# Peptides against a protein of PDB entry 3J47: the designs that were tried, part 48

Target 1, 121 residues: chain A of PDB entry 3J47
Amino acid sequence: IRLTNQLKSLKGLQSKLKDVVEYLDKVINKELPINHTILGKLQDVFNLLPNLGTPDDDEIDVENHDRINISNNLQKALTVKTNDELMVIYISNLVRSIIAFDDLIENKIQNKKIQEQRVKD

## One batch from the design tools (peptide; made by RFdiffusion4, then SolubleMPNN)

Design b2_p17_3_s3 (from b2_p17_3, 8 letters changed)
Fold by OpenDDE base, seed 2:
Structure b2_p17_3_s3 (fold): chain B 121 residues (1-121), chain A 17 residues (1-17)
Amino acid sequence: as target 1 above (121 residues)
Amino acid sequence: LIEKLQQLIKEKEEELK
């Protein structure tokens, strides 16, 4: 259930991103008028996005090399943080599974004792 | 740590059979 909902949400986000790209292409091609309210909201989204892209390899200036290094370091730091968070979630789920199996074994032992008592009465 | 937790799950599964 949770993974299916996450996959559905990710597919929904991918569709919306595609619709935004198609809208921008139509605006660039002059097929649609520029909407300044949509453009302002897209700028706000780009300002909230961490620099996760390698800037396209076409501008080697010394200022771009420092921005590329900062972007790559931030992407690496976010990847490490995400990996550590996923590891903690995985360990927590393993511990919950062990506890649930221990409770099932205890319940099986108790049920066996109750059956053995009912055969002696 | 993870390998030890996976081994404990496997041992508990065998005790349930």
Scores: peptide ipSAE 0.031, ipTM 0.584, DockQ to the pose 0.018
Fold by OpenDDE base, seed 5:
Structure b2_p17_3_s3 (fold): chain B 121 residues (1-121), chain A 17 residues (1-17)
Amino acid sequence: as target 1 above (121 residues)
Amino acid sequence: LIEKLQQLIKEKEEELK
């Protein structure tokens, strides 16, 4: 029972991974437009993957070098994209801070006008 | 861009004092 359920779950994961690869191939071939929501979810999956490309130093096969290079390129691409996302969040917080200060200045000016009117009456 | 936004924050902080 447990082994059959694990095998069924693994087959289900393999099918989903195949569907993802087929989707990415269609996007690379320009058959489908880039969907940023799907790419965001794929990035979340890759950020949850163990560091692909630390082979424990015990299997130097030439196939591992190409996989290590692909993985290092993927990690670098994910790091760059994460830095770009953090930069957008940072800019958004700066803009929000400027707006909040502008609102505070306007409120200070209005309060000053109200006080000046009260001193004239 | 970021440096200009940081400068605008400083100018608004000075106007608030």
Scores: peptide ipSAE 0.030, ipTM 0.574, DockQ to the pose 0.015
Fold by OpenDDE base, seed 4:
Structure b2_p17_3_s3 (fold): chain B 121 residues (1-121), chain A 17 residues (1-17)
Amino acid sequence: as target 1 above (121 residues)
Amino acid sequence: LIEKLQQLIKEKEEELK
């Protein structure tokens, strides 16, 4: 249930992000008038995004590499964070499974003792 | 850590058979 809801929310976010890109392309191509209210809301969304990359302050060089390195550092940071969260969930499920098996073994041992007593009476 | 937890699950499954 939780994972299916997260996947549904992520698919919904991906659809909305596509609609925003398509809108921005139409505005850039002058096919639509600039709506300052939509641009203000997009600016608010961009201000709520984690800083998409401060590379350490030591390489100002040239016009097309910065957007790719910035995108790669954020994508890497988001991928690492997601992987660490999934690892904690996986470990938590393993621990829960071990506890549930221990309870099942104890229940099987108790049931066996009860059956052995019923055969002696 | 994960491999050790998987081994503990496997040991408990064998105790249930």
Scores: peptide ipSAE 0.032, ipTM 0.566, DockQ to the pose 0.018
Fold by OpenDDE base, seed 3:
Structure b2_p17_3_s3 (fold): chain B 121 residues (1-121), chain A 17 residues (1-17)
Amino acid sequence: as target 1 above (121 residues)
Amino acid sequence: LIEKLQQLIKEKEEELK
């Protein structure tokens, strides 16, 4: 239930991001007039996002190469962090499965001893 | 069982390098 809701929310976000890109492409192509209220809200969203490497195509300066490198380093750092978190979750689930298996073996051994005692009595 | 867990951790650490 929780994971399916997260996936549904992520798919909904992806659809909305696609609609935003299609809108921006139409504005760039002069098919639609610039709506300053929509543009201001998009700028607020981009200012709240960690710089995920939007090349603003309007400043080819040496500083943008450093910003693109910083963005690629941030994406790499987020990927590493996510991988480490997934590894810890995997290990924790493995340990839990191990303990549950050992408890099951011990329960089978105890049940066998109880049956052997009932056959002697 | 603990030894097998330690081996799996080591294999995952090697896959991440």
Scores: peptide ipSAE 0.022, ipTM 0.539, DockQ to the pose 0.021

Design b2_p17_3_s4 (from b2_p17_3, 7 letters changed)
Fold by OpenDDE base, seed 1:
Structure b2_p17_3_s4 (fold): chain B 121 residues (1-121), chain A 17 residues (1-17)
Amino acid sequence: as target 1 above (121 residues)
Amino acid sequence: LVEKLQQLIKELEEQLK
């Protein structure tokens, strides 16, 4: 019962990973727009992954240990770099929104001054 | 960006086989 449920959950996870790969392929091929919220959630999944570098000490062929350590370090480094790249895009869009808001305020202030001058003349 | 995430997911899929 427990083993069958673990196998079912693992197959469910594998199916979901396949759906995510297919989504990322469509984004790479420009068939879908880049959704930063989906990419951010995908990074959160990678940050929540346990270090896959602790398979229980009982069956690590020494040739697999170096490959697993390289993969984990690469995953962590790519996740961090990816987070920084998205943060730059987010900050850039935030700054553009603040500038556009400031321009809107200044335009409203100038329009009010012009109306007050026209009422005095 | 997207290509790196795709590569990481493919590595996870390979570890789940």
Scores: peptide ipSAE 0.022, ipTM 0.510, DockQ to the pose 0.123
Fold by OpenDDE base, seed 5:
Structure b2_p17_3_s4 (fold): chain B 121 residues (1-121), chain A 17 residues (1-17)
Amino acid sequence: as target 1 above (121 residues)
Amino acid sequence: LVEKLQQLIKELEEQLK
């Protein structure tokens, strides 16, 4: 019973990871727009991942310390890169929102001027 | 202001391509 439930949970996790990879491939191929909420959650997942490349603590060979440092540096580099990508896209969307707000203000000013002209005629 | 912001967006979009 416990082993069957663990295997079912692992298969469910594998399916979800496949769906995430397929989503990322579509984003890389420009088939889908970048979604910040999804990328932020992926960053949270990467931050919660234990060091990818430590086999459990039972062989302290000097080669594992260099692999742990490389894995930690790679994980940190991936987290920083993902954070910088999210920041660039956040700034881009913020700037787009500011432009759309400026255009809305200009349209309101123009509409007000047209109404004031129609009241004078 | 708008033209400079539009240029900045285009530059950011080009860096993402």
Scores: peptide ipSAE 0.021, ipTM 0.539, DockQ to the pose 0.020
Fold by OpenDDE base, seed 3:
Structure b2_p17_3_s4 (fold): chain B 121 residues (1-121), chain A 17 residues (1-17)
Amino acid sequence: as target 1 above (121 residues)
Amino acid sequence: LVEKLQQLIKELEEQLK
C-alpha cells in the first residue's frame, strides 16, 4: 500500500513535469505568450526543492555530479530572478524620485508666481 | 530565465526515469 502510493505519486509528478516542459517549449517557440503567474509559480516550486547540491554526508558515490549540476543550475536561475526583482525595485524607486522632483519643480514655479502677484498688488 | 527553468525541469524529469 505505502510503496504503491509513492509510485503513483511519483508517476503523477512525472506527468506534471512533462506537461510543464511541453508548456515551456511552446513559450520558447513563441506559440504561447509568457505568463508571469505560471513562471512565478514554477520559481516557487524550485525554491521549495531540497538543495540537491548538498549530498547527505552518507552518499559518497558517482550521483554527485548530476545533483551538483542541478543545484548549480537552480542557483543560477534563482540569481537571475533575484537580479530581475532588484532591477524592478530600482526602477520603481527611480520613477518615484523623478515624480517627486517634478512635483518639487511645479511647487517652486507656483510659489514664484504667487510672490510675483503679491509684489504687483 | 525561461530556458533555465526548462533545463531544470528536464533534469528533474531525467532523475525520475
Scores: peptide ipSAE 0.020, ipTM 0.486, DockQ to the pose 0.116
Fold by OpenDDE base, seed 4:
Structure b2_p17_3_s4 (fold): chain B 121 residues (1-121), chain A 17 residues (1-17)
Amino acid sequence: as target 1 above (121 residues)
Amino acid sequence: LVEKLQQLIKELEEQLK
Protein backbone atom coordinates (compact mmCIF):
# COMPACT_ATOMS: atom_id res chain seq x y z
CA ILE B 1 0.00 0.00 0.00
CA ARG B 2 2.63 2.69 0.99
CA LEU B 3 5.01 1.78 -1.92
CA THR B 4 2.09 1.73 -4.42
CA ASN B 5 1.03 5.24 -3.28
CA GLN B 6 4.63 6.54 -3.61
CA LEU B 7 4.88 5.05 -7.14
CA LYS B 8 1.49 6.62 -8.05
CA SER B 9 2.63 10.03 -6.72
CA LEU B 10 5.93 9.75 -8.67
CA LYS B 11 4.02 8.89 -11.91
CA GLY B 12 1.76 11.91 -11.26
CA LEU B 13 4.84 14.15 -10.85
CA GLN B 14 6.38 12.74 -14.07
CA SER B 15 3.13 13.54 -15.98
CA LYS B 16 3.18 17.15 -14.65
CA LEU B 17 6.85 17.59 -15.64
CA LYS B 18 5.98 16.35 -19.16
CA ASP B 19 3.17 18.96 -19.39
CA VAL B 20 5.68 21.70 -18.35
CA VAL B 21 8.22 20.52 -21.01
CA GLU B 22 5.45 20.58 -23.66
CA TYR B 23 4.50 24.11 -22.54
CA LEU B 24 8.14 25.29 -22.74
CA ASP B 25 8.48 23.71 -26.24
CA LYS B 26 5.46 25.77 -27.39
CA VAL B 27 7.06 28.94 -25.89
CA ILE B 28 10.45 28.19 -27.58
CA ASN B 29 8.67 27.57 -30.92
CA LYS B 30 6.87 30.98 -30.45
CA GLU B 31 3.46 29.20 -30.52
CA LEU B 32 2.74 30.76 -27.08
CA PRO B 33 3.85 34.12 -25.59
CA ILE B 34 6.37 34.13 -22.73
CA ASN B 35 4.52 34.20 -19.39
CA HIS B 36 6.86 35.69 -16.75
CA THR B 37 4.56 34.46 -13.92
CA ILE B 38 5.02 30.84 -15.11
CA LEU B 39 8.81 31.35 -15.43
CA GLY B 40 8.91 32.79 -11.86
CA LYS B 41 6.94 29.78 -10.53
CA LEU B 42 9.30 27.37 -12.35
CA GLN B 43 12.22 29.15 -10.69
CA ASP B 44 10.50 28.81 -7.27
CA VAL B 45 10.13 25.06 -7.96
CA PHE B 46 13.86 24.83 -8.79
CA ASN B 47 14.75 26.77 -5.60
CA LEU B 48 12.59 24.34 -3.52
CA LEU B 49 14.10 21.24 -5.16
CA PRO B 50 16.89 19.65 -3.10
CA ASN B 51 20.15 20.19 -5.00
CA LEU B 52 19.84 17.88 -8.03
CA GLY B 53 23.02 16.01 -7.19
CA THR B 54 23.35 15.01 -3.63
CA PRO B 55 23.51 11.32 -4.48
CA ASP B 56 22.29 9.52 -1.42
CA ASP B 57 25.83 8.44 -0.39
CA ASP B 58 25.75 4.90 -1.95
CA GLU B 59 26.47 5.38 -5.76
CA ILE B 60 29.32 7.77 -6.63
CA ASP B 61 29.39 7.04 -10.34
CA VAL B 62 32.11 9.53 -11.44
CA GLU B 63 30.08 10.28 -14.63
CA ASN B 64 27.06 11.33 -12.51
CA HIS B 65 29.18 13.61 -10.24
CA ASP B 66 30.29 15.86 -13.15
CA ARG B 67 26.71 16.04 -14.59
CA ILE B 68 25.43 16.76 -11.06
CA ASN B 69 27.91 19.64 -10.49
CA ILE B 70 27.12 21.07 -13.96
CA SER B 71 23.34 20.83 -13.27
CA ASN B 72 23.69 22.54 -9.83
CA ASN B 73 25.94 25.31 -11.23
CA LEU B 74 23.55 25.81 -14.18
CA GLN B 75 20.54 25.88 -11.79
CA LYS B 76 22.26 28.50 -9.57
CA ALA B 77 23.29 30.63 -12.59
CA LEU B 78 19.72 30.44 -13.98
CA THR B 79 18.24 31.34 -10.56
CA VAL B 80 20.39 34.52 -10.30
CA LYS B 81 19.73 35.55 -13.92
CA THR B 82 15.95 34.97 -13.63
CA ASN B 83 15.81 36.92 -10.32
CA ASP B 84 17.51 39.89 -12.03
CA GLU B 85 15.10 39.65 -15.01
CA LEU B 86 12.01 39.46 -12.73
CA MET B 87 13.36 42.41 -10.68
CA VAL B 88 13.78 44.53 -13.87
CA ILE B 89 10.19 43.67 -14.94
CA TYR B 90 8.86 44.49 -11.45
CA ILE B 91 10.74 47.85 -11.32
CA SER B 92 9.58 48.69 -14.88
CA ASN B 93 5.92 48.02 -13.94
CA LEU B 94 6.32 50.01 -10.68
CA VAL B 95 7.84 53.02 -12.54
CA ARG B 96 5.04 52.85 -15.16
CA SER B 97 2.43 52.83 -12.35
CA ILE B 98 4.10 55.84 -10.62
CA ILE B 99 4.22 57.83 -13.91
CA ALA B 100 0.55 57.01 -14.63
CA PHE B 101 -0.34 58.10 -11.06
CA ASP B 102 1.61 61.39 -11.43
CA ASP B 103 -0.13 62.10 -14.78
CA LEU B 104 -3.51 61.41 -13.09
CA ILE B 105 -2.69 63.86 -10.24
CA GLU B 106 -1.53 66.58 -12.67
CA ASN B 107 -4.66 66.11 -14.86
CA LYS B 108 -6.86 66.34 -11.72
CA ILE B 109 -5.09 69.55 -10.56
CA GLN B 110 -5.47 71.13 -14.04
CA ASN B 111 -9.17 70.17 -14.21
CA LYS B 112 -9.72 71.71 -10.74
CA LYS B 113 -8.03 75.00 -11.82
CA ILE B 114 -10.22 75.13 -14.98
CA GLN B 115 -13.39 74.59 -12.87
CA GLU B 116 -12.35 77.30 -10.35
CA GLN B 117 -11.78 79.76 -13.24
CA ARG B 118 -15.24 78.96 -14.76
CA VAL B 119 -16.93 79.67 -11.36
CA LYS B 120 -15.24 83.15 -11.11
CA ASP B 121 -16.37 84.26 -14.62
CA LEU A 1 16.82 31.28 -20.48
CA VAL A 2 13.67 29.25 -21.46
CA GLU A 3 15.76 26.64 -23.36
CA LYS A 4 18.02 26.14 -20.30
CA LEU A 5 14.97 25.72 -18.00
CA GLN A 6 13.64 23.13 -20.45
CA GLN A 7 16.98 21.28 -20.36
CA LEU A 8 16.91 21.22 -16.52
CA ILE A 9 13.33 19.87 -16.53
CA LYS A 10 14.32 17.15 -19.06
CA GLU A 11 17.23 16.16 -16.76
CA LEU A 12 14.73 15.96 -13.85
CA GLU A 13 12.42 13.75 -15.93
CA GLU A 14 15.37 11.47 -16.79
CA GLN A 15 16.30 11.10 -13.08
CA LEU A 16 12.67 10.10 -12.32
CA LYS A 17 12.75 7.18 -14.88
Scores: peptide ipSAE 0.019, ipTM 0.527, DockQ to the pose 0.121

Design b2_p17_4_s1 (from b2_p17_4, 13 letters changed)
Fold by OpenDDE base, seed 1:
Structure b2_p17_4_s1 (fold): chain B 121 residues (1-121), chain A 17 residues (1-17)
Amino acid sequence: as target 1 above (121 residues)
Amino acid sequence: TLENQLKQLQDILSQLQ
């Protein structure tokens, strides 16, 4: 029962991974518009994957070396893209914080001027 | 204003997202 459920879950994961590949192929071929929400979730999945480029040094079949290099380059490219997206979010939040601080300063300056006028009357 | 320039920068950054 437990082993058959694990095999069924693994087959279900394999089917979903195939659907993701078919989606990415359609996006690459410009048959579908880029969905940033789907790409973000795919990036999260790849960031949670263990580094596929460290097979323990004991099974270097020459056919795996090119696949390992491709997987490492893809993981690095996704990590760089995620870092750039996080940088844009960080700068956007920093800009919002600076604007809110500027508004607070201007409000304090105006309140001080109003108080100084009321003391002269 | 500094506020308007910073808001324009925020709008550009939000379009790159």
Scores: peptide ipSAE 0.044, ipTM 0.735, DockQ to the pose 0.021
Fold by OpenDDE base, seed 5:
Structure b2_p17_4_s1 (fold): chain B 121 residues (1-121), chain A 17 residues (1-17)
Amino acid sequence: as target 1 above (121 residues)
Amino acid sequence: TLENQLKQLQDILSQLQ
């Protein structure tokens, strides 16, 4: 019973991972627009993954040094990319908030002018 | 206007997304 449930859970995880890969392939092929919310969640998953380039400390084979360097370079590239994407999202939200605030000020000025006209008539 | 400059920034950011 316990082993069968673990196998079912792993198969369910594998299916979800396949759906994510298929989504990424569609985004790479420009069939779908980039969804920053999905990308951010995927980045959170990668940040929670154990370093896929640390072999368990029990196999010091000289061939792992290149894999560790590739993994560290990939993790660094993912971290830089994540920071740049978060910065673009942050700036976009900041600009939208400033525009919405300017529109609110202009609406208040217009409403005040309309009230001042109604008091003069 | 400030609004037009901010809208241009929004358009540029939308092209970078």
Scores: peptide ipSAE 0.032, ipTM 0.694, DockQ to the pose 0.020
Fold by OpenDDE base, seed 3:
Structure b2_p17_4_s1 (fold): chain B 121 residues (1-121), chain A 17 residues (1-17)
Amino acid sequence: as target 1 above (121 residues)
Amino acid sequence: TLENQLKQLQDILSQLQ
C-alpha cells in the first residue's frame, strides 16, 4: 500500500514535468505568448534544484560536458535575474525608508516650533 | 522636491516588479 502510493505520486510528478516541458517548447516556438507568472514559478523551482555545478574535472564524461555547460549557463542566468529582482526590491525599500525618515525630521521641526511658540505666550 | 523625486523612483521600481 505505501510503496504503491509513492509510485503513483512519482508518476504524477513525471506527468506534470512533461506538461511543463511541452509548455516551454510551445513558448520557444512562439505558439504561445510568454507568461511571466509561469516563468517566475519555474525560476523558483530551478533555484530549489541542487546546483548541478561542475563535477570535479576528473568525472566529466565528454557526453555530459555539453549538459553541464548548459546547466551552469542556465544557473548563472537565473542567478543574475534573481539578483536584479532582489536589487529592485531593496532599492524600493530604501526609498520608502528615506521618505519616512524625511517625514520624521519635518515632524520634529514642526513640534520644536510649536514648543518655542508656547514658551513665548 | 526630494520627496517627489523619491516617490517617482518608487513608482518606477514598483512597475518593474
Scores: peptide ipSAE 0.040, ipTM 0.724, DockQ to the pose 0.021
Fold by OpenDDE base, seed 4:
Structure b2_p17_4_s1 (fold): chain B 121 residues (1-121), chain A 17 residues (1-17)
Amino acid sequence: as target 1 above (121 residues)
Amino acid sequence: TLENQLKQLQDILSQLQ
C-alpha cells in the first residue's frame, strides 16, 4: 500500500512536470503569450529546489559535469531574476507608501486651513 | 507636484510587473 501510493504520487508529479514543459515549449515557440504569474510560480519552485548542481560527492562522471554546469547557470539566472523582481515589487510598495504619506500630509494641511477659517467667523 | 511624479513612477513600475 505505502509503496504503491508513492509510485502513484511520483507518476502524478511526472505528468505535471510534462505539462509544465509542454507549456514552456509553447511559450518559447510564441504559440502562447508569456504569463508572468506562471513564470513567477515556476521561479519560486526552482528557488525551493535543492541545488541541482551539488553532485552528491559520489558520482563525478564527466558527462554529468556539463549538466551540473547548466543546472547551476539556470539556478543563478533564476536567482538574479528573482532578486530583480523582488526589487521592483519593493520599490513599487515604497512609492505607494510615499504617495499615501503625501496625501495624508495634504489632507492634514487642508483640514488645518478649514479649522483656521472657522475660528475667524 | 511630488504626488504626480511619484504616480508616474508607480505607473512605470506597474508596467514592469
Scores: peptide ipSAE 0.047, ipTM 0.742, DockQ to the pose 0.021

Design b2_p17_5_s1 (from b2_p17_5, 8 letters changed)
Fold by OpenDDE base, seed 4:
Structure b2_p17_5_s1 (fold): chain B 121 residues (1-121), chain A 17 residues (1-17)
Amino acid sequence: as target 1 above (121 residues)
Amino acid sequence: NLLKEAQKILEKIQELL
């Protein structure tokens, strides 16, 4: 029972990973537009993955060194991309806040002018 | 002036997204 449930869960995970790969291939091929919400969630999943470049120090097989370097390079590339994306989101939110603040100032200035006109009549 | 610069920055960010 326990082993059968683990195999079923692993097969379910494999199917979901395949669906993600097929989605990314369609985005790379420009068949689908980039969805930043999906991309951000995929980055969160990769940031929660155990560091693919730290095999526990007990299996330094020479064949794993190239896989470890590829995984470390992928994790570094994902970290850089995540930082750049978070910076763009931060700047976007800052600009939206500045616009909303400017509109609030303009609305207060207009309201003050309307009140000053009503006191002169 | 600030509004126009902020809008132009927002448009450029939207082109990068």
Scores: peptide ipSAE 0.033, ipTM 0.652, DockQ to the pose 0.019
Fold by OpenDDE base, seed 3:
Structure b2_p17_5_s1 (fold): chain B 121 residues (1-121), chain A 17 residues (1-17)
Amino acid sequence: as target 1 above (121 residues)
Amino acid sequence: NLLKEAQKILEKIQELL
């Protein structure tokens, strides 16, 4: 019972992975428009994959060298994109902090003016 | 001035997301 359920779940995962490959091939062939939300989720999946590019340099058959170069190029492309996304989030949070600080300064100036008026009356 | 520049940066970020 447990082993048959694990095999069924693994076959279901393999089918979904095939559907993702067929989708990517259609996007590469320009048969479908690029969906940025799907590409973002695929990037999250690839960031959870073990590093496919760290077999020790001592076991590199020439046929694995092309796969390692493709893996390293993919990892580099994902790292650049992740860094650009994090930069956008960082700048957004910095701008929000500047706005909140400006509002605090204005509130302090207004409170000071109200207190100075109450001391004159 | 600072608030207006901050708002313009925020709008540009929203166009890039």
Scores: peptide ipSAE 0.033, ipTM 0.667, DockQ to the pose 0.019
Fold by OpenDDE base, seed 1:
Structure b2_p17_5_s1 (fold): chain B 121 residues (1-121), chain A 17 residues (1-17)
Amino acid sequence: as target 1 above (121 residues)
Amino acid sequence: NLLKEAQKILEKIQELL
């Protein structure tokens, strides 16, 4: 009973993983629009995956070299995406700071004019 | 690029299951 339920759960996970691969293929082929909510959840899954590029130092099989290369390529691609997101945040904060300085300058000019009027009366 | 590398990892995980 327990082993049969584990095997059924694993087959269910394998089927869901296949559905995700087929979804990504349709998005890559531009058959479906990019859903940012699905891509965010996929990014969360990849951030929870152990680094597939730490071989426990005891089995240099030729299959590990291809796994290390794919893990490194994904990590590099995630780093590029993160850098682009940080750049957009940086520009947005810079623009907000410029607007806040403009408002501060205008407020200081207005306050100075009010003070100069009060000294003439 | 990211989506293609993500797809390759998911395919490899699927082959291990």
Scores: peptide ipSAE 0.029, ipTM 0.647, DockQ to the pose 0.163
Fold by OpenDDE base, seed 5:
Structure b2_p17_5_s1 (fold): chain B 121 residues (1-121), chain A 17 residues (1-17)
Amino acid sequence: as target 1 above (121 residues)
Amino acid sequence: NLLKEAQKILEKIQELL
């Protein structure tokens, strides 16, 4: 029972991981627009993954230096990508806030003009 | 004026995405 449930859960995770890869391939091929919410969630998943380039500290084999460098380069690339994405999200939210503030100012000016007309009639 | 500048920034962000 326990082993069968673990195998079922692992197969379910593998299916979801395949769906994510297929989504990323469609985004790379420009078949789908980039969804920042999905990308951010994927980054959160990668940040929660144990460092995929640390072999357990019990085998000093010289081949691990390239895997550690690849993992460090991947982690650095993910950190840079996360920073650039957060910057784009921040700027987008800032621009939306500026637009909403301009609309509020214009609405306030229009309401003032309507009140000034009602006082003249 | 501010709206027009904000719209241009938004268009540039959309071109980078």
Scores: peptide ipSAE 0.031, ipTM 0.652, DockQ to the pose 0.020

Design b2_p17_5_s2 (from b2_p17_5, 8 letters changed)
Fold by OpenDDE base, seed 3:
Structure b2_p17_5_s2 (fold): chain B 121 residues (1-121), chain A 17 residues (1-17)
Amino acid sequence: as target 1 above (121 residues)
Amino acid sequence: DLLKQAQQILEQIKKLL
C-alpha cells in the first residue's frame, strides 16, 4: 500500500514535469507569450530542488562533471534572479530610509520653531 | 535575457527526464 502510493505520486510528478517541458518549448518557439508569473514559480520550484550537484567530494567519477555543470548552470540562473530581486529590495529600503530621514528633519525644525516661540512669549 | 533563462531551465529538465 505505501510503496504503490509513492509510485503513483512519482508518476503524477513525472506527468506534470512533462507538461512544464511542453509549455517551455511552446514559449521558446514563440507559440505562447512569456508569462512572468509562471516563470517565477518555476524558478521557486528549482530553488526547492536539492542540489543535485553536491556529490560528497570523495567520488571523482566522470559522470559527476555533467551533474556539476548542470548544478553550476542552475545556480548561475538563480544567482542572476536573486541579484535583481536583492537590488529592488535595496532600492526600496534606501527610499524608505530617505523618507524617514526627511520626516525626522522636518520634525526637528518644527520643534525648534515651537521652542523659539515659547521663549518670546 | 528571460528567453535565454527559459532555454537553460528547459535543457536542465530534459537532462533529468
Scores: peptide ipSAE 0.021, ipTM 0.537, DockQ to the pose 0.106
Fold by OpenDDE base, seed 2:
Structure b2_p17_5_s2 (fold): chain B 121 residues (1-121), chain A 17 residues (1-17)
Amino acid sequence: as target 1 above (121 residues)
Amino acid sequence: DLLKQAQQILEQIKKLL
């Protein structure tokens, strides 16, 4: 009973992974518009996958070399994407900080001019 | 960039299936 339920759950996961592949192929072929919410959720699912890029140092069997390369390339793709998204957020916050600083400078210049006028009257 | 990353993710999923 438990083994049959695990096999059924694994077959259900394999079907969902095929549906994700078909969706991504349609998005790549421009048959469907890029949904950023689906792409974000897909990224979250891949970040929740056990980090296949850390073989615990205890079983170096030669069959793992292809899986390690796939996992390292996935982790690298996710890291590059996360860095690009963080860069856009960083630039947006930097621009907001520069504008707020410019407004502060202009307010100080105006306040100084008002004080210099009040000392001449 | 996002399209190239989606392609790279897709090729990795295809290699796991």
Scores: peptide ipSAE 0.022, ipTM 0.545, DockQ to the pose 0.098
Fold by OpenDDE base, seed 4:
Structure b2_p17_5_s2 (fold): chain B 121 residues (1-121), chain A 17 residues (1-17)
Amino acid sequence: as target 1 above (121 residues)
Amino acid sequence: DLLKQAQQILEQIKKLL
């Protein structure tokens, strides 16, 4: 029961992350207008990411390198228990942010569909 | 700028999926 619920929750998170990807692809393709509030809050979410690193991405701009190094040094300075607690808090905040964006993205997609219908009439 | 930021965020999400 617990493992099945965790797997279901993780699959739900993966679905919501795909919806964010689809939104960003539509914004990049100029299909949707840029929403500064969505992008700003997505940036805040990713700036809070501990570097879940594999050591092979030599192209993140110098301003993020200091924050990534600070996060990696913080992870090394924390006890395994404190690191696990921070990871749970982080994942919980990430999930909460992604849920709030999913609702905002869906509302924006719906509002655009309504506007496109009104321009065809 | 904003399109570059959206692309960076997109690539970061794709690495997590």
Scores: peptide ipSAE 0.024, ipTM 0.575, DockQ to the pose 0.049
Fold by OpenDDE base, seed 1:
Parts: C-alpha cells; sequence; structure tokens
Structure b2_p17_5_s2 (fold): chain B 121 residues (1-121), chain A 17 residues (1-17)
C-alpha cells in the first residue's frame, strides 16, 4: 500500500512536470504570452528542490556528473533572475533615497530662511 | 533574459524526464 501510493504520487509529479514542459515549450514558441506569475511559481518550486547535486559522497557513477551539471545550471538560471530582481529593488531604493534627500534639502533651506527672518525682526 | 532562463529550465527538465 505505501509503496504503491509513493509510485502513484511520483507518476503524478512526472505528469505535472510534463505539463510544465509543454507550457514552457508553448511560451518559448511564442504561442502563449509569458506569465510572470507562473514563471515565478516555477522558480519557487526549483528553489525548494534540494540541490540534486549533493551526492552523498559514496557513489561516483558516471550518471551523477551530468546530474550535478544540470543542478548547477538550474541554480545559475535562478541566480540570474534573483540578480535582476535585486537590481529592480536597488534602483527603487536608490530613487526613494534621492527623493528623501531632496525633501531633506528643501526642509533645510526653508528652516534656514525662517531662522534668517527671525534674526532680522 | 527571462525567455533564455525559461529555455535553460526547460532543457534541464527534459534531461530529468
Amino acid sequence: as target 1 above (121 residues)
Amino acid sequence: DLLKQAQQILEQIKKLL
């Protein structure tokens, strides 16, 4: 019973991965518009995947080298997106800091004018 | 960039299937 349920769950996961492949092929072929929400959720799923490239150090089979390269390339593709998202956040924070400095400069100029008026009266 | 990442993800999923 437990093994049959695990095999059924694994077959269900494989079917869902195939549906994701078909969706990504349609997006690549420009048959579907890029949905950033779907692509974001796919990346969250891949970030939750354990690094399939930590072999427990005890079986160097030739199949592991290709799997390690696959895992490293996935992690690299995710890192590039994280860098683009961090760049947008950085620019947004830079713009907010510039506005806050402008408001601070204007407030200092106004306070100086008020002080100079109070010294003349 | 995003399209190239989707391509890389796709090719890697295809190698796991």
Scores: peptide ipSAE 0.020, ipTM 0.531, DockQ to the pose 0.109

